# Designs tried in a protein design run: peptides against a protein of PDB entry 2L9B. Part 50

Target 1, 91 residues: chain A of PDB entry 2L9B
Amino acid sequence: ANFLSQKFPELPSGIDVNINMTTPAMMISSELAKKPKEVQLKFLQKFQEWTRAHPEDAVSLLELCPQLSFVTAELLLTNGICKVDDLIPLA
Target 2, 91 residues: chain A of PDB entry 2L9B as posed
Amino acid sequence: ANFLSQKFPELPSGIDVNINMTTPAMMISSELAKKPKEVQLKFLQKFQEWTRAHPEDAASLLELCPQLSFVTAELLLTNGICKVDDLIPLA

## One batch from the design tools (peptide; made by RFdiffusion4, then SolubleMPNN)

Design b1_p20_3_s1 (from b1_p20_3, 14 letters changed)
Fold by OpenDDE base, seed 3:
Structure b1_p20_3_s1 (fold): chain B 91 residues (1-91), chain A 20 residues (1-20)
Amino acid sequence: as target 1 above (91 residues)
Amino acid sequence: SKEAEYNKMIDDAYLERRAK
Protein backbone atom coordinates (compact mmCIF):
# COMPACT_ATOMS: atom_id res chain seq x y z
CA ALA B 1 0.00 0.00 0.00
CA ASN B 2 2.82 2.38 0.85
CA PHE B 3 4.66 1.46 -2.32
CA LEU B 4 1.54 1.90 -4.43
CA SER B 5 0.69 5.31 -3.01
CA GLN B 6 4.23 6.56 -3.53
CA LYS B 7 4.89 5.08 -6.95
CA PHE B 8 1.39 5.55 -8.33
CA PRO B 9 -0.16 8.55 -6.57
CA GLU B 10 -2.84 8.68 -9.25
CA LEU B 11 -4.57 5.70 -7.66
CA PRO B 12 -7.30 6.04 -5.07
CA SER B 13 -6.08 4.76 -1.73
CA GLY B 14 -7.78 3.39 1.33
CA ILE B 15 -10.78 2.07 -0.53
CA ASP B 16 -12.38 -1.01 0.96
CA VAL B 17 -14.50 -3.08 -1.37
CA ASN B 18 -17.51 -4.07 0.71
CA ILE B 19 -19.30 -6.73 -1.30
CA ASN B 20 -22.28 -6.50 1.03
CA MET B 21 -22.93 -2.96 -0.15
CA THR B 22 -21.65 -2.96 -3.72
CA THR B 23 -19.84 -5.17 -6.21
CA PRO B 24 -16.11 -4.92 -6.90
CA ALA B 25 -16.74 -3.80 -10.47
CA MET B 26 -19.07 -1.03 -9.34
CA MET B 27 -16.69 0.15 -6.63
CA ILE B 28 -13.66 0.21 -8.90
CA SER B 29 -15.50 1.98 -11.71
CA SER B 30 -16.95 4.58 -9.36
CA GLU B 31 -13.66 5.45 -7.66
CA LEU B 32 -11.68 5.65 -10.88
CA ALA B 33 -14.29 7.87 -12.50
CA LYS B 34 -13.56 10.48 -9.82
CA LYS B 35 -10.09 10.99 -11.27
CA PRO B 36 -9.52 13.28 -14.26
CA LYS B 37 -8.85 11.55 -17.56
CA GLU B 38 -5.30 12.89 -17.70
CA VAL B 39 -4.60 11.37 -14.29
CA GLN B 40 -6.02 8.03 -15.43
CA LEU B 41 -3.85 8.02 -18.53
CA LYS B 42 -0.79 9.06 -16.54
CA PHE B 43 -1.25 6.06 -14.27
CA LEU B 44 -1.54 3.71 -17.24
CA GLN B 45 1.63 5.12 -18.74
CA LYS B 46 3.62 4.86 -15.52
CA PHE B 47 2.33 1.39 -14.70
CA GLN B 48 3.08 0.16 -18.21
CA GLU B 49 6.63 1.50 -18.08
CA TRP B 50 7.26 0.10 -14.61
CA THR B 51 5.87 -3.30 -15.59
CA ARG B 52 8.19 -3.48 -18.59
CA ALA B 53 11.20 -2.55 -16.48
CA HIS B 54 10.32 -4.81 -13.54
CA PRO B 55 8.29 -7.76 -14.85
CA GLU B 56 9.04 -10.11 -11.94
CA ASP B 57 8.19 -7.42 -9.39
CA ALA B 58 5.05 -6.59 -11.32
CA VAL B 59 3.84 -10.19 -11.11
CA SER B 60 4.46 -10.22 -7.37
CA LEU B 61 2.66 -6.91 -6.92
CA LEU B 62 -0.38 -8.07 -8.86
CA GLU B 63 -0.53 -11.20 -6.72
CA LEU B 64 -0.37 -9.17 -3.52
CA CYS B 65 -2.73 -6.48 -4.79
CA PRO B 66 -5.24 -8.18 -7.09
CA GLN B 67 -7.38 -5.04 -7.20
CA LEU B 68 -4.61 -3.45 -9.26
CA SER B 69 -5.32 -5.85 -12.11
CA PHE B 70 -8.94 -4.79 -12.20
CA VAL B 71 -8.07 -1.11 -11.91
CA THR B 72 -5.84 -1.46 -14.94
CA ALA B 73 -8.47 -3.38 -16.89
CA GLU B 74 -11.15 -0.81 -16.12
CA LEU B 75 -8.95 2.07 -17.23
CA LEU B 76 -8.06 0.30 -20.45
CA LEU B 77 -11.75 -0.18 -21.23
CA THR B 78 -13.06 3.24 -20.21
CA ASN B 79 -10.32 5.05 -22.11
CA GLY B 80 -10.96 3.04 -25.27
CA ILE B 81 -7.58 1.34 -25.31
CA CYS B 82 -8.98 -2.19 -25.11
CA LYS B 83 -12.24 -3.96 -25.84
CA VAL B 84 -14.00 -6.41 -23.57
CA ASP B 85 -13.03 -9.24 -25.91
CA ASP B 86 -9.37 -8.32 -25.39
CA LEU B 87 -9.64 -8.84 -21.64
CA ILE B 88 -11.86 -11.93 -21.46
CA PRO B 89 -8.87 -14.31 -21.66
CA LEU B 90 -7.36 -12.58 -18.61
CA ALA B 91 -10.45 -12.79 -16.40
CA SER A 1 -26.06 -6.51 -21.86
CA LYS A 2 -22.47 -7.13 -22.82
CA GLU A 3 -21.28 -4.69 -20.16
CA ALA A 4 -23.39 -6.33 -17.48
CA GLU A 5 -21.97 -9.71 -18.39
CA TYR A 6 -18.44 -8.36 -18.25
CA ASN A 7 -19.06 -6.73 -14.88
CA LYS A 8 -20.24 -10.07 -13.55
CA MET A 9 -17.07 -11.68 -14.85
CA ILE A 10 -14.99 -9.02 -13.11
CA ASP A 11 -16.90 -9.46 -9.86
CA ASP A 12 -16.47 -13.22 -9.93
CA ALA A 13 -12.79 -13.02 -10.87
CA TYR A 14 -12.07 -10.44 -8.18
CA LEU A 15 -13.73 -12.46 -5.45
CA GLU A 16 -11.93 -15.57 -6.61
CA ARG A 17 -8.53 -13.86 -6.46
CA ARG A 18 -9.23 -12.23 -3.11
CA ALA A 19 -10.14 -15.62 -1.68
CA LYS A 20 -6.64 -16.95 -2.41
Scores: peptide ipSAE 0.236, ipTM 0.745, DockQ to the pose 0.347
Fold by OpenDDE base, seed 4:
Structure b1_p20_3_s1 (fold): chain B 91 residues (1-91), chain A 20 residues (1-20)
Amino acid sequence: as target 1 above (91 residues)
Amino acid sequence: SKEAEYNKMIDDAYLERRAK
């Protein structure tokens, strides 16, 4: 298993997005919704803590795996932690 | 809607990165 799978087992497995069938945003939202709420929140907590402890590695990881940024944003929105207006400036 | 706008931004950003 790779680093992400081992460190953050709460994440869904990677999926190749077929843009003719769906959009990336829809795919990300759908896959995350398959996980229980408790698992979603646990990931957010673990990722937040890891990011604070390893900020430089976190930046590198988010550059290497941009899907992780999208996952984090989606979970923040769906769990009511932030609003769309909060994230638009970051896009 | 604002949600639709955000989703479009996510889609565009993802596709741009995949194209590189």
Scores: peptide ipSAE 0.241, ipTM 0.742, DockQ to the pose 0.498
Fold by OpenDDE base, seed 5:
Structure b1_p20_3_s1 (fold): chain B 91 residues (1-91), chain A 20 residues (1-20)
Amino acid sequence: as target 1 above (91 residues)
Amino acid sequence: SKEAEYNKMIDDAYLERRAK
């Protein structure tokens, strides 16, 4: 078992972005929307807590799995936690 | 719109990372 799937089972796996049919932003949004809201919020909570407790490991993970940064941003937006204006400066 | 602008930024950033 890989670390990401084991630690955060709420995440979709095996996502292949086909730019000929859709954009990365649309693909990420679509895949995440397939999960119940409760599952999405659970992931955010777990990821936030883990990141706070293990900031060095979190940086390494986000470098290895850059899609995780986009996942987090998308979930913050779709669950009404942040506005687009909040995230533009960070992109 | 702000949303369209953000989505474009995400697309560009993702493709850049994927190309590395």
Scores: peptide ipSAE 0.244, ipTM 0.743, DockQ to the pose 0.496
Fold by OpenDDE base, seed 1:
Structure b1_p20_3_s1 (fold): chain B 91 residues (1-91), chain A 20 residues (1-20)
Amino acid sequence: as target 1 above (91 residues)
Amino acid sequence: SKEAEYNKMIDDAYLERRAK
């Protein structure tokens, strides 16, 4: 948690998904949309570069913080980098 | 819609991973 906040400050922090109030997809979409496009793209670039440089650590991080996978997917979709059909096979 | 279908898949997958 501390690592994520420091390494990827573009991410919303201190947010829990309340599945009784909303769905995870809606929560992730809503919170990310509050960030400027430039911040969203900056996160994608930094995360991509970091995962390439530290693939083993990236796997461990995604296991520990599964929300990162969905954050990344949402940003790829909303910024027109990927289509839903590109990500359905991975879900 | 494709979006609705994907959102459901995301919700299910996220809940599954959090349950581990």
Scores: peptide ipSAE 0.244, ipTM 0.744, DockQ to the pose 0.434

Design b1_p20_3_s2 (from b1_p20_3, 13 letters changed)
Fold by OpenDDE base, seed 5:
Structure b1_p20_3_s2 (fold): chain B 91 residues (1-91), chain A 20 residues (1-20)
Amino acid sequence: as target 1 above (91 residues)
Amino acid sequence: SKLEEYRKMIDQAYLDRKAS
């Protein structure tokens, strides 16, 4: 198993979005919506804790897997933690 | 909606990366 599957088993299989996909945002939103809210929040908490503990590794991971930044944004928005105006500068 | 517009921005970001 790869690093993401082992460390963050809450991620759906469809999270491996590449830049050749026609509608990556819709793929991310639809796959995440298949998971219960409790599972979504658990991933968000674990990912936040890991990035705080390993900031240099987190930067490298987000460069390799840009979809993770958009996954995080999607979860923050759909769970009412942030508003779109808070995340527009990151898009 | 605001959320739909944000998702369109994400799609455009990936298209820009693909073009690079």
Scores: peptide ipSAE 0.260, ipTM 0.735, DockQ to the pose 0.399
Fold by OpenDDE base, seed 4:
Structure b1_p20_3_s2 (fold): chain B 91 residues (1-91), chain A 20 residues (1-20)
Amino acid sequence: as target 1 above (91 residues)
Amino acid sequence: SKLEEYRKMIDQAYLDRKAS
């Protein structure tokens, strides 16, 4: 198991985003929706705590795995924590 | 919806990264 699957088991694994079959946003939205809201919120909390404890590693990880940024944004929006207008500057 | 518009932005960002 890789780092992400070990540290954040709440995340869907083995996802291959193929834009020829569906859009990345649709894939992310669909896979995350399969998880209960409690699991989604738990991931956000764990990821937030890890990011605070390891800011340099977090930056590197988000650069190497931009899908993680998209996942985080999707969860913030769908759980009503942020508004779309709050995240547009980050896209 | 605004959410759908954001998702379209994400799709475009993904394509831009893939092309780079």
Scores: peptide ipSAE 0.259, ipTM 0.735, DockQ to the pose 0.398
Fold by OpenDDE base, seed 1:
Structure b1_p20_3_s2 (fold): chain B 91 residues (1-91), chain A 20 residues (1-20)
Amino acid sequence: as target 1 above (91 residues)
Amino acid sequence: SKLEEYRKMIDQAYLDRKAS
């Protein structure tokens, strides 16, 4: 298994968004919604903690896997942690 | 909805990356 699958097992196996996907947002939203809320929040917590502890690696990872930014955003929005207006500048 | 609007922005962001 790759780094993402091992470090963040909360991610659905189908989360493999590349720049050629037609509707990445739709795929992300549907796959994440299949996970229980507690699993979704666990991912957010683990990813936040890892990013804080490894900021340089996190930057590299987000450049390599931009889908992680949108996965995180989707979870923040659907769990009521952030507002859409807060994330518009990042899109 | 605002969420749907944001999801469209995500889709467009990927299209922009694809074009580059």
Scores: peptide ipSAE 0.260, ipTM 0.732, DockQ to the pose 0.397
Fold by OpenDDE base, seed 3:
Structure b1_p20_3_s2 (fold): chain B 91 residues (1-91), chain A 20 residues (1-20)
Amino acid sequence: as target 1 above (91 residues)
Amino acid sequence: SKLEEYRKMIDQAYLDRKAS
């Protein structure tokens, strides 16, 4: 598998975002909701640790895979870790 | 809700990034 699947197995294997059929936010929310809460929190933990250890690579990854930023935001909000007002500047 | 409004912002942000 690719880097994301290997490093972050908690993520869905692949999300086919078709904006003609559904919005990206709806697709992301739906796919993430299929994962247990424990798995969601585990991903956030690993991703947080990885970004701290590899900030330069994290920036490159988020530029290449912007959906990862939206996944992270969705998980932070739905798990009550962050509030919408805190993330609005990033949208 | 604020969450729904944020999701709309995410949808727009995704399109903006994809277009760039």
Scores: peptide ipSAE 0.257, ipTM 0.741, DockQ to the pose 0.391

Design b1_p20_3_s3 (from b1_p20_3, 12 letters changed)
Fold by OpenDDE base, seed 3:
Structure b1_p20_3_s3 (fold): chain B 91 residues (1-91), chain A 20 residues (1-20)
Amino acid sequence: as target 1 above (91 residues)
Amino acid sequence: SNLEKYNKMIDEAYLKRKAS
């Protein structure tokens, strides 16, 4: 069992995507962008709460799935929460 | 940390959502 299977035993099976970071991030962001703004913001809130409660697991997850950092950035940009210049130090 | 910086931005988004 891998990290995701152990920490999230009820996680449904996903699909394979290209191994580069850009394609997975774009695919996830595209699907999230189809949801209402309130759903997107609630997603960010719940992700934030989880990372604060489980900082070590959050670091492991973001190392395993670096595309999630780009997804978070995209949600912040598309919802007008930050500007591109705000994210440059995080890239 | 980078995560803390993201969290601050999410906090701002949360406040805006509550104000809506």
Scores: peptide ipSAE 0.205, ipTM 0.720, DockQ to the pose 0.031
Fold by OpenDDE base, seed 1:
Structure b1_p20_3_s3 (fold): chain B 91 residues (1-91), chain A 20 residues (1-20)
Amino acid sequence: as target 1 above (91 residues)
Amino acid sequence: SNLEKYNKMIDEAYLKRKAS
């Protein structure tokens, strides 16, 4: 079994997307942007809490699904939490 | 790490909300 099936056994079936860095990120970010600000911030908070509780799994997840890093960055930018210049070192 | 950097930014966002 792969990492995703093991660590996220209740993960629902997804949709077919192009396998690249930007397309999945854009799709996720677009859907999240439709949600209220408090929902977007709650997502960041819950994701943060999970990564702190499971740092090794978090690293594995972000390596396997690098689009999630871009989703996180986009949420930070659109909610005015950081500026583009703050993310340049992370690119 | 990049993850730690993101987490720091989220913490700052939380502090801003708390102060507002």
Scores: peptide ipSAE 0.188, ipTM 0.699, DockQ to the pose 0.029
Fold by OpenDDE base, seed 5:
Structure b1_p20_3_s3 (fold): chain B 91 residues (1-91), chain A 20 residues (1-20)
Amino acid sequence: as target 1 above (91 residues)
Amino acid sequence: SNLEKYNKMIDEAYLKRKAS
């Protein structure tokens, strides 16, 4: 079994997109941006908690799904949590 | 690490929310 199947047995099927990083990141960010601010912040909080509890799995997930790094950055910017300059060292 | 930097920013966001 692959990493996602092992760690997330109840993971939904998802939606097909073109094979690149840009389109998936844009689509995820767009859907999250439709949610209330509190929901977006709660998402970040839960993701943060999971990454702290499972740092090795978090690294594996972000390597497998690099679009999630862009999604996280977009959430931080759109919610006024940080500025673009704050993210430059992370690129 | 990048994760640590992101986590710091998220923590700051919640601190700002509490102050609002």
Scores: peptide ipSAE 0.183, ipTM 0.698, DockQ to the pose 0.029
Fold by OpenDDE base, seed 4:
Structure b1_p20_3_s3 (fold): chain B 91 residues (1-91), chain A 20 residues (1-20)
Amino acid sequence: as target 1 above (91 residues)
Amino acid sequence: SNLEKYNKMIDEAYLKRKAS
């Protein structure tokens, strides 16, 4: 938790969600799905750029917030970037 | 890694969008 405050000092407080992977991922994905397709793709690209620039932090973030992996997968699926079969090895 | 695989997919998506 201190990792987030350190790396993202202006990150606003979140809200409590069910302690599982599905609910947090669904909540994030639902909000992103409300955005235009172009915005969703731009988000993926910006996230990609950040992960490439900060690979160690990216790993730490995904370990701390594994729901983000689900969100990424969902964005890839809903935008037709990949098929379900493409994600099987990533599960 | 899984992250690298995701990044590859994003790259491909970018190329598709740019080509369209």
Scores: peptide ipSAE 0.193, ipTM 0.705, DockQ to the pose 0.030

Design b1_p20_3_s4 (from b1_p20_3, 13 letters changed)
Fold by OpenDDE base, seed 1:
Structure b1_p20_3_s4 (fold): chain B 91 residues (1-91), chain A 20 residues (1-20)
Amino acid sequence: as target 1 above (91 residues)
Amino acid sequence: SKLEQYNQMIDQAYLERKAR
C-alpha cells in the first residue's frame, strides 16, 4: 500500500477493495473522476512504463492488488479509450 | 498477456492525444 502511494501518487489513498464489489468500485470511480484528466492519463502512462520495465513484479502486484485492474479499466472507459465490450475478454 | 492488452489500449490513448 505504501509502495502504491509513493510510486503512483495520482491514485486516491487507501484503496483496498474487491474488484467485484459494486460499492467499493463506485467509490473508486468517484475518486478517480475528481482527478483532472491530465492526472488520470499521467497515471496510465507511469503504470504502463513501470509494468513494461517490471513485468514479473507487475503480474504479482496485480494479483495482490486486483483493484489496480479496475482502476486501469475505469480510466480506459471514462476517457473513451475503450468500450465495455473491449474489456470482457480480460475479465 | 492481459497486462500487455491493457498497455496496447493505453498506447491508443496517446496516439489519440497527438491527433488532437
Scores: peptide ipSAE 0.204, ipTM 0.707, DockQ to the pose 0.031
Fold by OpenDDE base, seed 5:
Structure b1_p20_3_s4 (fold): chain B 91 residues (1-91), chain A 20 residues (1-20)
Amino acid sequence: as target 1 above (91 residues)
Amino acid sequence: SKLEQYNQMIDQAYLERKAR
């Protein structure tokens, strides 16, 4: 089991795609949408807690696994937490 | 930082959830 599966079991398994491609992005979005809202929000909470506790490691992880940035953004958007314009400075 | 901005949005999510 990889780090992501162990630390964040709420994530769909086996997500490893180029986030710059439309088809892989749609695939990730589809898999995320299959998860119950409570599971989606639980991931955000756990990820938040971990990134605050380990900011340097979090930056490294997001560089290594840029799909996590897409996941976070997608969950924020689909749950109505933010708008696309709110994420533009983070892209 | 970018991470802190994401965290602020996540915080807002839970505040809004409690308000519903």
Scores: peptide ipSAE 0.200, ipTM 0.703, DockQ to the pose 0.031
Fold by OpenDDE base, seed 4:
Order: sequence, then C-alpha cells, then structure tokens
Structure b1_p20_3_s4 (fold): chain B 91 residues (1-91), chain A 20 residues (1-20)
Amino acid sequence: as target 1 above (91 residues)
Amino acid sequence: SKLEQYNQMIDQAYLERKAR
C-alpha cells in the first residue's frame, strides 16, 4: 500500500480487495470514476512504463495486489480502449 | 503474456488520445 501510494499517486487510497468480490469491485470502480480522464490515462501510462522496466517485480506485485489488474481492466473498459470480450482471455 | 497484452491495449489508448 505504501509502495503503491508513493509510486502511483493517481490511485485512490484505502482500497485493498479481492477482484472476485462484487461490492469491493464496485467501490473501486466508483473511486476510479471520480478521477479526471487525464489522471486515469496518466496512471495507465506510468503503470505501463514501470511494468516494462520491472517485469519480474510487476508479475509479483500483480499476484500480491490483484486489485491492480482490476484497476487496469476497468480503466481500459471505461475509457473505451477495449471491450469486455477483449479481457476474457486475460481473466 | 497477460501483462504484455495489457500493455498493447494501453499503447492503443495513447495512440487514440494523441489523435484527438
């Protein structure tokens, strides 16, 4: 949580949930939607750059914090970058 | 990989953003 807050300040704080839980997922979606589109896209860019620079650490982080996968997917969907069907193979 | 596929989608997002 401390690492995420420092490295990716665009993320809402205080959210740590299992992506398979409906209510927590809805909460994350709601918090993300409160951010301006520019901030949402900036997070995607920064997260992408970090994962490319640290692929092994990125895999470990995504396993430890699966909510980040949900965040990424949600932002891709809500910003019209991909469709739900595009994410099915990644589930 | 899953991560690489996400990155490809993100790349597309920025291409679209720049085209706006």
Scores: peptide ipSAE 0.197, ipTM 0.705, DockQ to the pose 0.032
Fold by OpenDDE base, seed 2:
Structure b1_p20_3_s4 (fold): chain B 91 residues (1-91), chain A 20 residues (1-20)
Amino acid sequence: as target 1 above (91 residues)
Amino acid sequence: SKLEQYNQMIDQAYLERKAR
């Protein structure tokens, strides 16, 4: 398993797609939605903790795995934590 | 930074989880 699968087991396995494509985005959204809400929120918490503890590595990871940014955004949206307009500056 | 902005939003997720 890759780093993401090992460090963040709450993520669906095998997420490695182009976030700029409609089909991959739909797939990610669908797979995330299959996870219990508690698991989704646990991922966000663990991801936050890790990125704050390792900011330089986090930047590198998000550059390497842009799908992770989509995952984070999707979970924020689907759990009602933010609105689409809140994410526009982050795109 | 963008990363910090994401983390600020995730704070709300943490609070929601903790409240359960």
Scores: peptide ipSAE 0.217, ipTM 0.728, DockQ to the pose 0.034

Design b1_p20_4_s1 (from b1_p20_4, 15 letters changed)
Fold by OpenDDE base, seed 4:
Structure b1_p20_4_s1 (fold): chain B 91 residues (1-91), chain A 20 residues (1-20)
Amino acid sequence: as target 1 above (91 residues)
Amino acid sequence: LEEKKKKFTEDVLNYLLSKA
């Protein structure tokens, strides 16, 4: 959408994954999992900082790309920031 | 439904923000 082009200029084109929300999330998470843990943590940190600075944009982003909510949860889980039990109430 | 989606999104983000 126009939101992405405005807020994230030069963002490369993605692929169309419209099967469900789980598949896109898994695809993204799998790619992120290939990165070193330190890189993953840095991504999370940057996303956290961006969210703090742009809370409304963060909401808009995740509403536009709901798969990222699951990706975020997966990153939190795999990096030991949260436990499975912590995610249950979010469902 | 949209309200539920929004709440889920906000909950995830708030959880993220709650961490160091």
Scores: peptide ipSAE 0.475, ipTM 0.858, DockQ to the pose 0.067
Fold by OpenDDE base, seed 1:
Structure b1_p20_4_s1 (fold): chain B 91 residues (1-91), chain A 20 residues (1-20)
Amino acid sequence: as target 1 above (91 residues)
Amino acid sequence: LEEKKKKFTEDVLNYLLSKA
């Protein structure tokens, strides 16, 4: 089995999206933006905690699903945790 | 390109971890 099926056996099948990073990230971010701020922050916190506990798996996840890196960045920006200038050096 | 992707991934994660 692939990484996703092994590490996240309860994942739904998902939806097919075009082969780029911007559109998938925008789609995910737009849906997350519809959630209350507390839900968005909770998601970030849980992802942060999971990353601390499983750093190699986190890297593998974002390498396999690079759109999630942009989603994470967008959540950080939208919730005022970081500024655009903080992300410029990363690009 | 792959190295750039890897660096971006790690930078995002490190930034996330740097926050409270």
Scores: peptide ipSAE 0.475, ipTM 0.858, DockQ to the pose 0.068
Fold by OpenDDE base, seed 3:
Structure b1_p20_4_s1 (fold): chain B 91 residues (1-91), chain A 20 residues (1-20)
Amino acid sequence: as target 1 above (91 residues)
Amino acid sequence: LEEKKKKFTEDVLNYLLSKA
């Protein structure tokens, strides 16, 4: 079993997307944006708590799925948690 | 460039952790 299957045994199989970071991030962000704001915030909170508890796994996840770093940034922006200027120096 | 990717990943995670 791969990293994701071991750490998240009930994770759905997912789908193939274009082999770049921009398109997958845009697609994921689009689907998440369809959820209510409170659901998006709860998701960010759970991801934050999980990252605090499993920092090495969080790094491994984002290295395996680099599109998720952009998805996280998009969620922070669209929910007013950060400004564009806060993220520009990071990219 | 791989170190740049790792730094970006860690910076995003650290930013997330810095929020309440």
Scores: peptide ipSAE 0.470, ipTM 0.856, DockQ to the pose 0.065
Fold by OpenDDE base, seed 5:
Structure b1_p20_4_s1 (fold): chain B 91 residues (1-91), chain A 20 residues (1-20)
Amino acid sequence: as target 1 above (91 residues)
Amino acid sequence: LEEKKKKFTEDVLNYLLSKA
């Protein structure tokens, strides 16, 4: 909780969702899929650059919010960056 | 369980970083 506030001081409060990570992942992916492809690609690029610069923080973020790991995989697939076979060994 | 979750997280991030 304090990690998010420190690294992302203007992070919105968000909405309350199901306690598991499946429903939140689906909801986030659905919202992102409504954005233009160019916006989705820019989002992935910025997340990639941030992860490259802050690998330990990226791990901490995804451990705190495991739904984001599935969201990332979904974005990679839907934007043609990876194939389904590339993700199967990861899951 | 926690180790599996951590490995999945790291695998996703590593895959992301492997792309241009």
Scores: peptide ipSAE 0.471, ipTM 0.857, DockQ to the pose 0.068

Design b1_p20_4_s2 (from b1_p20_4, 13 letters changed)
Fold by OpenDDE base, seed 4:
Structure b1_p20_4_s2 (fold): chain B 91 residues (1-91), chain A 20 residues (1-20)
Amino acid sequence: as target 1 above (91 residues)
Amino acid sequence: LQEKQKQFTQAVLEHYQKLA
């Protein structure tokens, strides 16, 4: 997308996946899960900082790539940052 | 549908920023 190309010029091309949100989210989460916990936490921290600094762009990104919302939720759960009960109200 | 998606996105961001 134009937004992604402008904001992330070095972003590599992805692969086409099923149109549902579950499969893309699962694939992304699976790749992230291969990284050490410390790396995952660092990714979360950097993403958090970016979303705080660029909330409008963050919303645009997550609207364009809704699978990232599910990935974010999964990372929060698996890294013990929140519990399932914390996310239920968001569903 | 798009509005619901936007609301969910906002909620995720707020929750994420609070807890992470």
Scores: peptide ipSAE 0.046, ipTM 0.599, DockQ to the pose 0.071
Fold by OpenDDE base, seed 5:
Structure b1_p20_4_s2 (fold): chain B 91 residues (1-91), chain A 20 residues (1-20)
Amino acid sequence: as target 1 above (91 residues)
Amino acid sequence: LQEKQKQFTQAVLEHYQKLA
């Protein structure tokens, strides 16, 4: 079994997207942006906590799904937690 | 909390850059 199926057995099949990182990130961010601010912040917080609790799995996940790093940045920008200038050096 | 989330984003992006 692949990593995602084993660690997240109830994960939906998802939708095929362009084979790049930008398009998948934009699609995920767009869906998350439809949720209330409180929900967006909760998702971000839980992801942060999970990566701290499971650092090895977090590395594997980010290697497989690098778009998640861009999704995280987008959530912080849209909620005014950080500014573009804060993230430009990281792009 | 917000500042910690910003720092987390930076850490995630730095990790990605190392893996890429």
Scores: peptide ipSAE 0.040, ipTM 0.557, DockQ to the pose 0.048
Fold by OpenDDE base, seed 3:
Structure b1_p20_4_s2 (fold): chain B 91 residues (1-91), chain A 20 residues (1-20)
Amino acid sequence: as target 1 above (91 residues)
Amino acid sequence: LQEKQKQFTQAVLEHYQKLA
């Protein structure tokens, strides 16, 4: 919570969805999937740039919000950026 | 956080950064 508030001061308060990884990831992915492809790609590009510029913060964010790892994977798959076989050895 | 989950997170990040 402190990390998010410090790094993203304008970020509104979130809500607890579930204690598992599946439900939060599905909910986020579902909402993002409703956006146009160009918007999804823009999100991915900006997130990629940020993770490259701030790899340590990116790891911290993904550890704090592990659902984002699954969301990232889902966006990569649905936008045809990678295949399932690309992710299998990583999981 | 489970060590296995940490490893997965790191792997996803590294793979993501390498993609075009």
Scores: peptide ipSAE 0.047, ipTM 0.614, DockQ to the pose 0.073
Fold by OpenDDE base, seed 2:
Structure b1_p20_4_s2 (fold): chain B 91 residues (1-91), chain A 20 residues (1-20)
Amino acid sequence: as target 1 above (91 residues)
Amino acid sequence: LQEKQKQFTQAVLEHYQKLA
């Protein structure tokens, strides 16, 4: 079965965006940016905890949804957790 | 907390890049 459907059975269908990775990342980041900083930090924390608890699923998710890596980077930068130079080696 | 969060998230991204 579909990975997302199996691991996240209550996940909504979502919307379709441009085929490039930049547009999906921008769409997600723009929605997250509307939330208070405390909420954004909590999202990062929960994502960290989930990836730690489910490392194999985390790899599968990031491979299936590469836009999430850009979203993560944007959240880190926007909230002052890291600087651009910190992420350059990973890009 | 933020520093630990940064380090872990960067490690995740680095791992992803290696696999991609």
Scores: peptide ipSAE 0.051, ipTM 0.599, DockQ to the pose 0.044

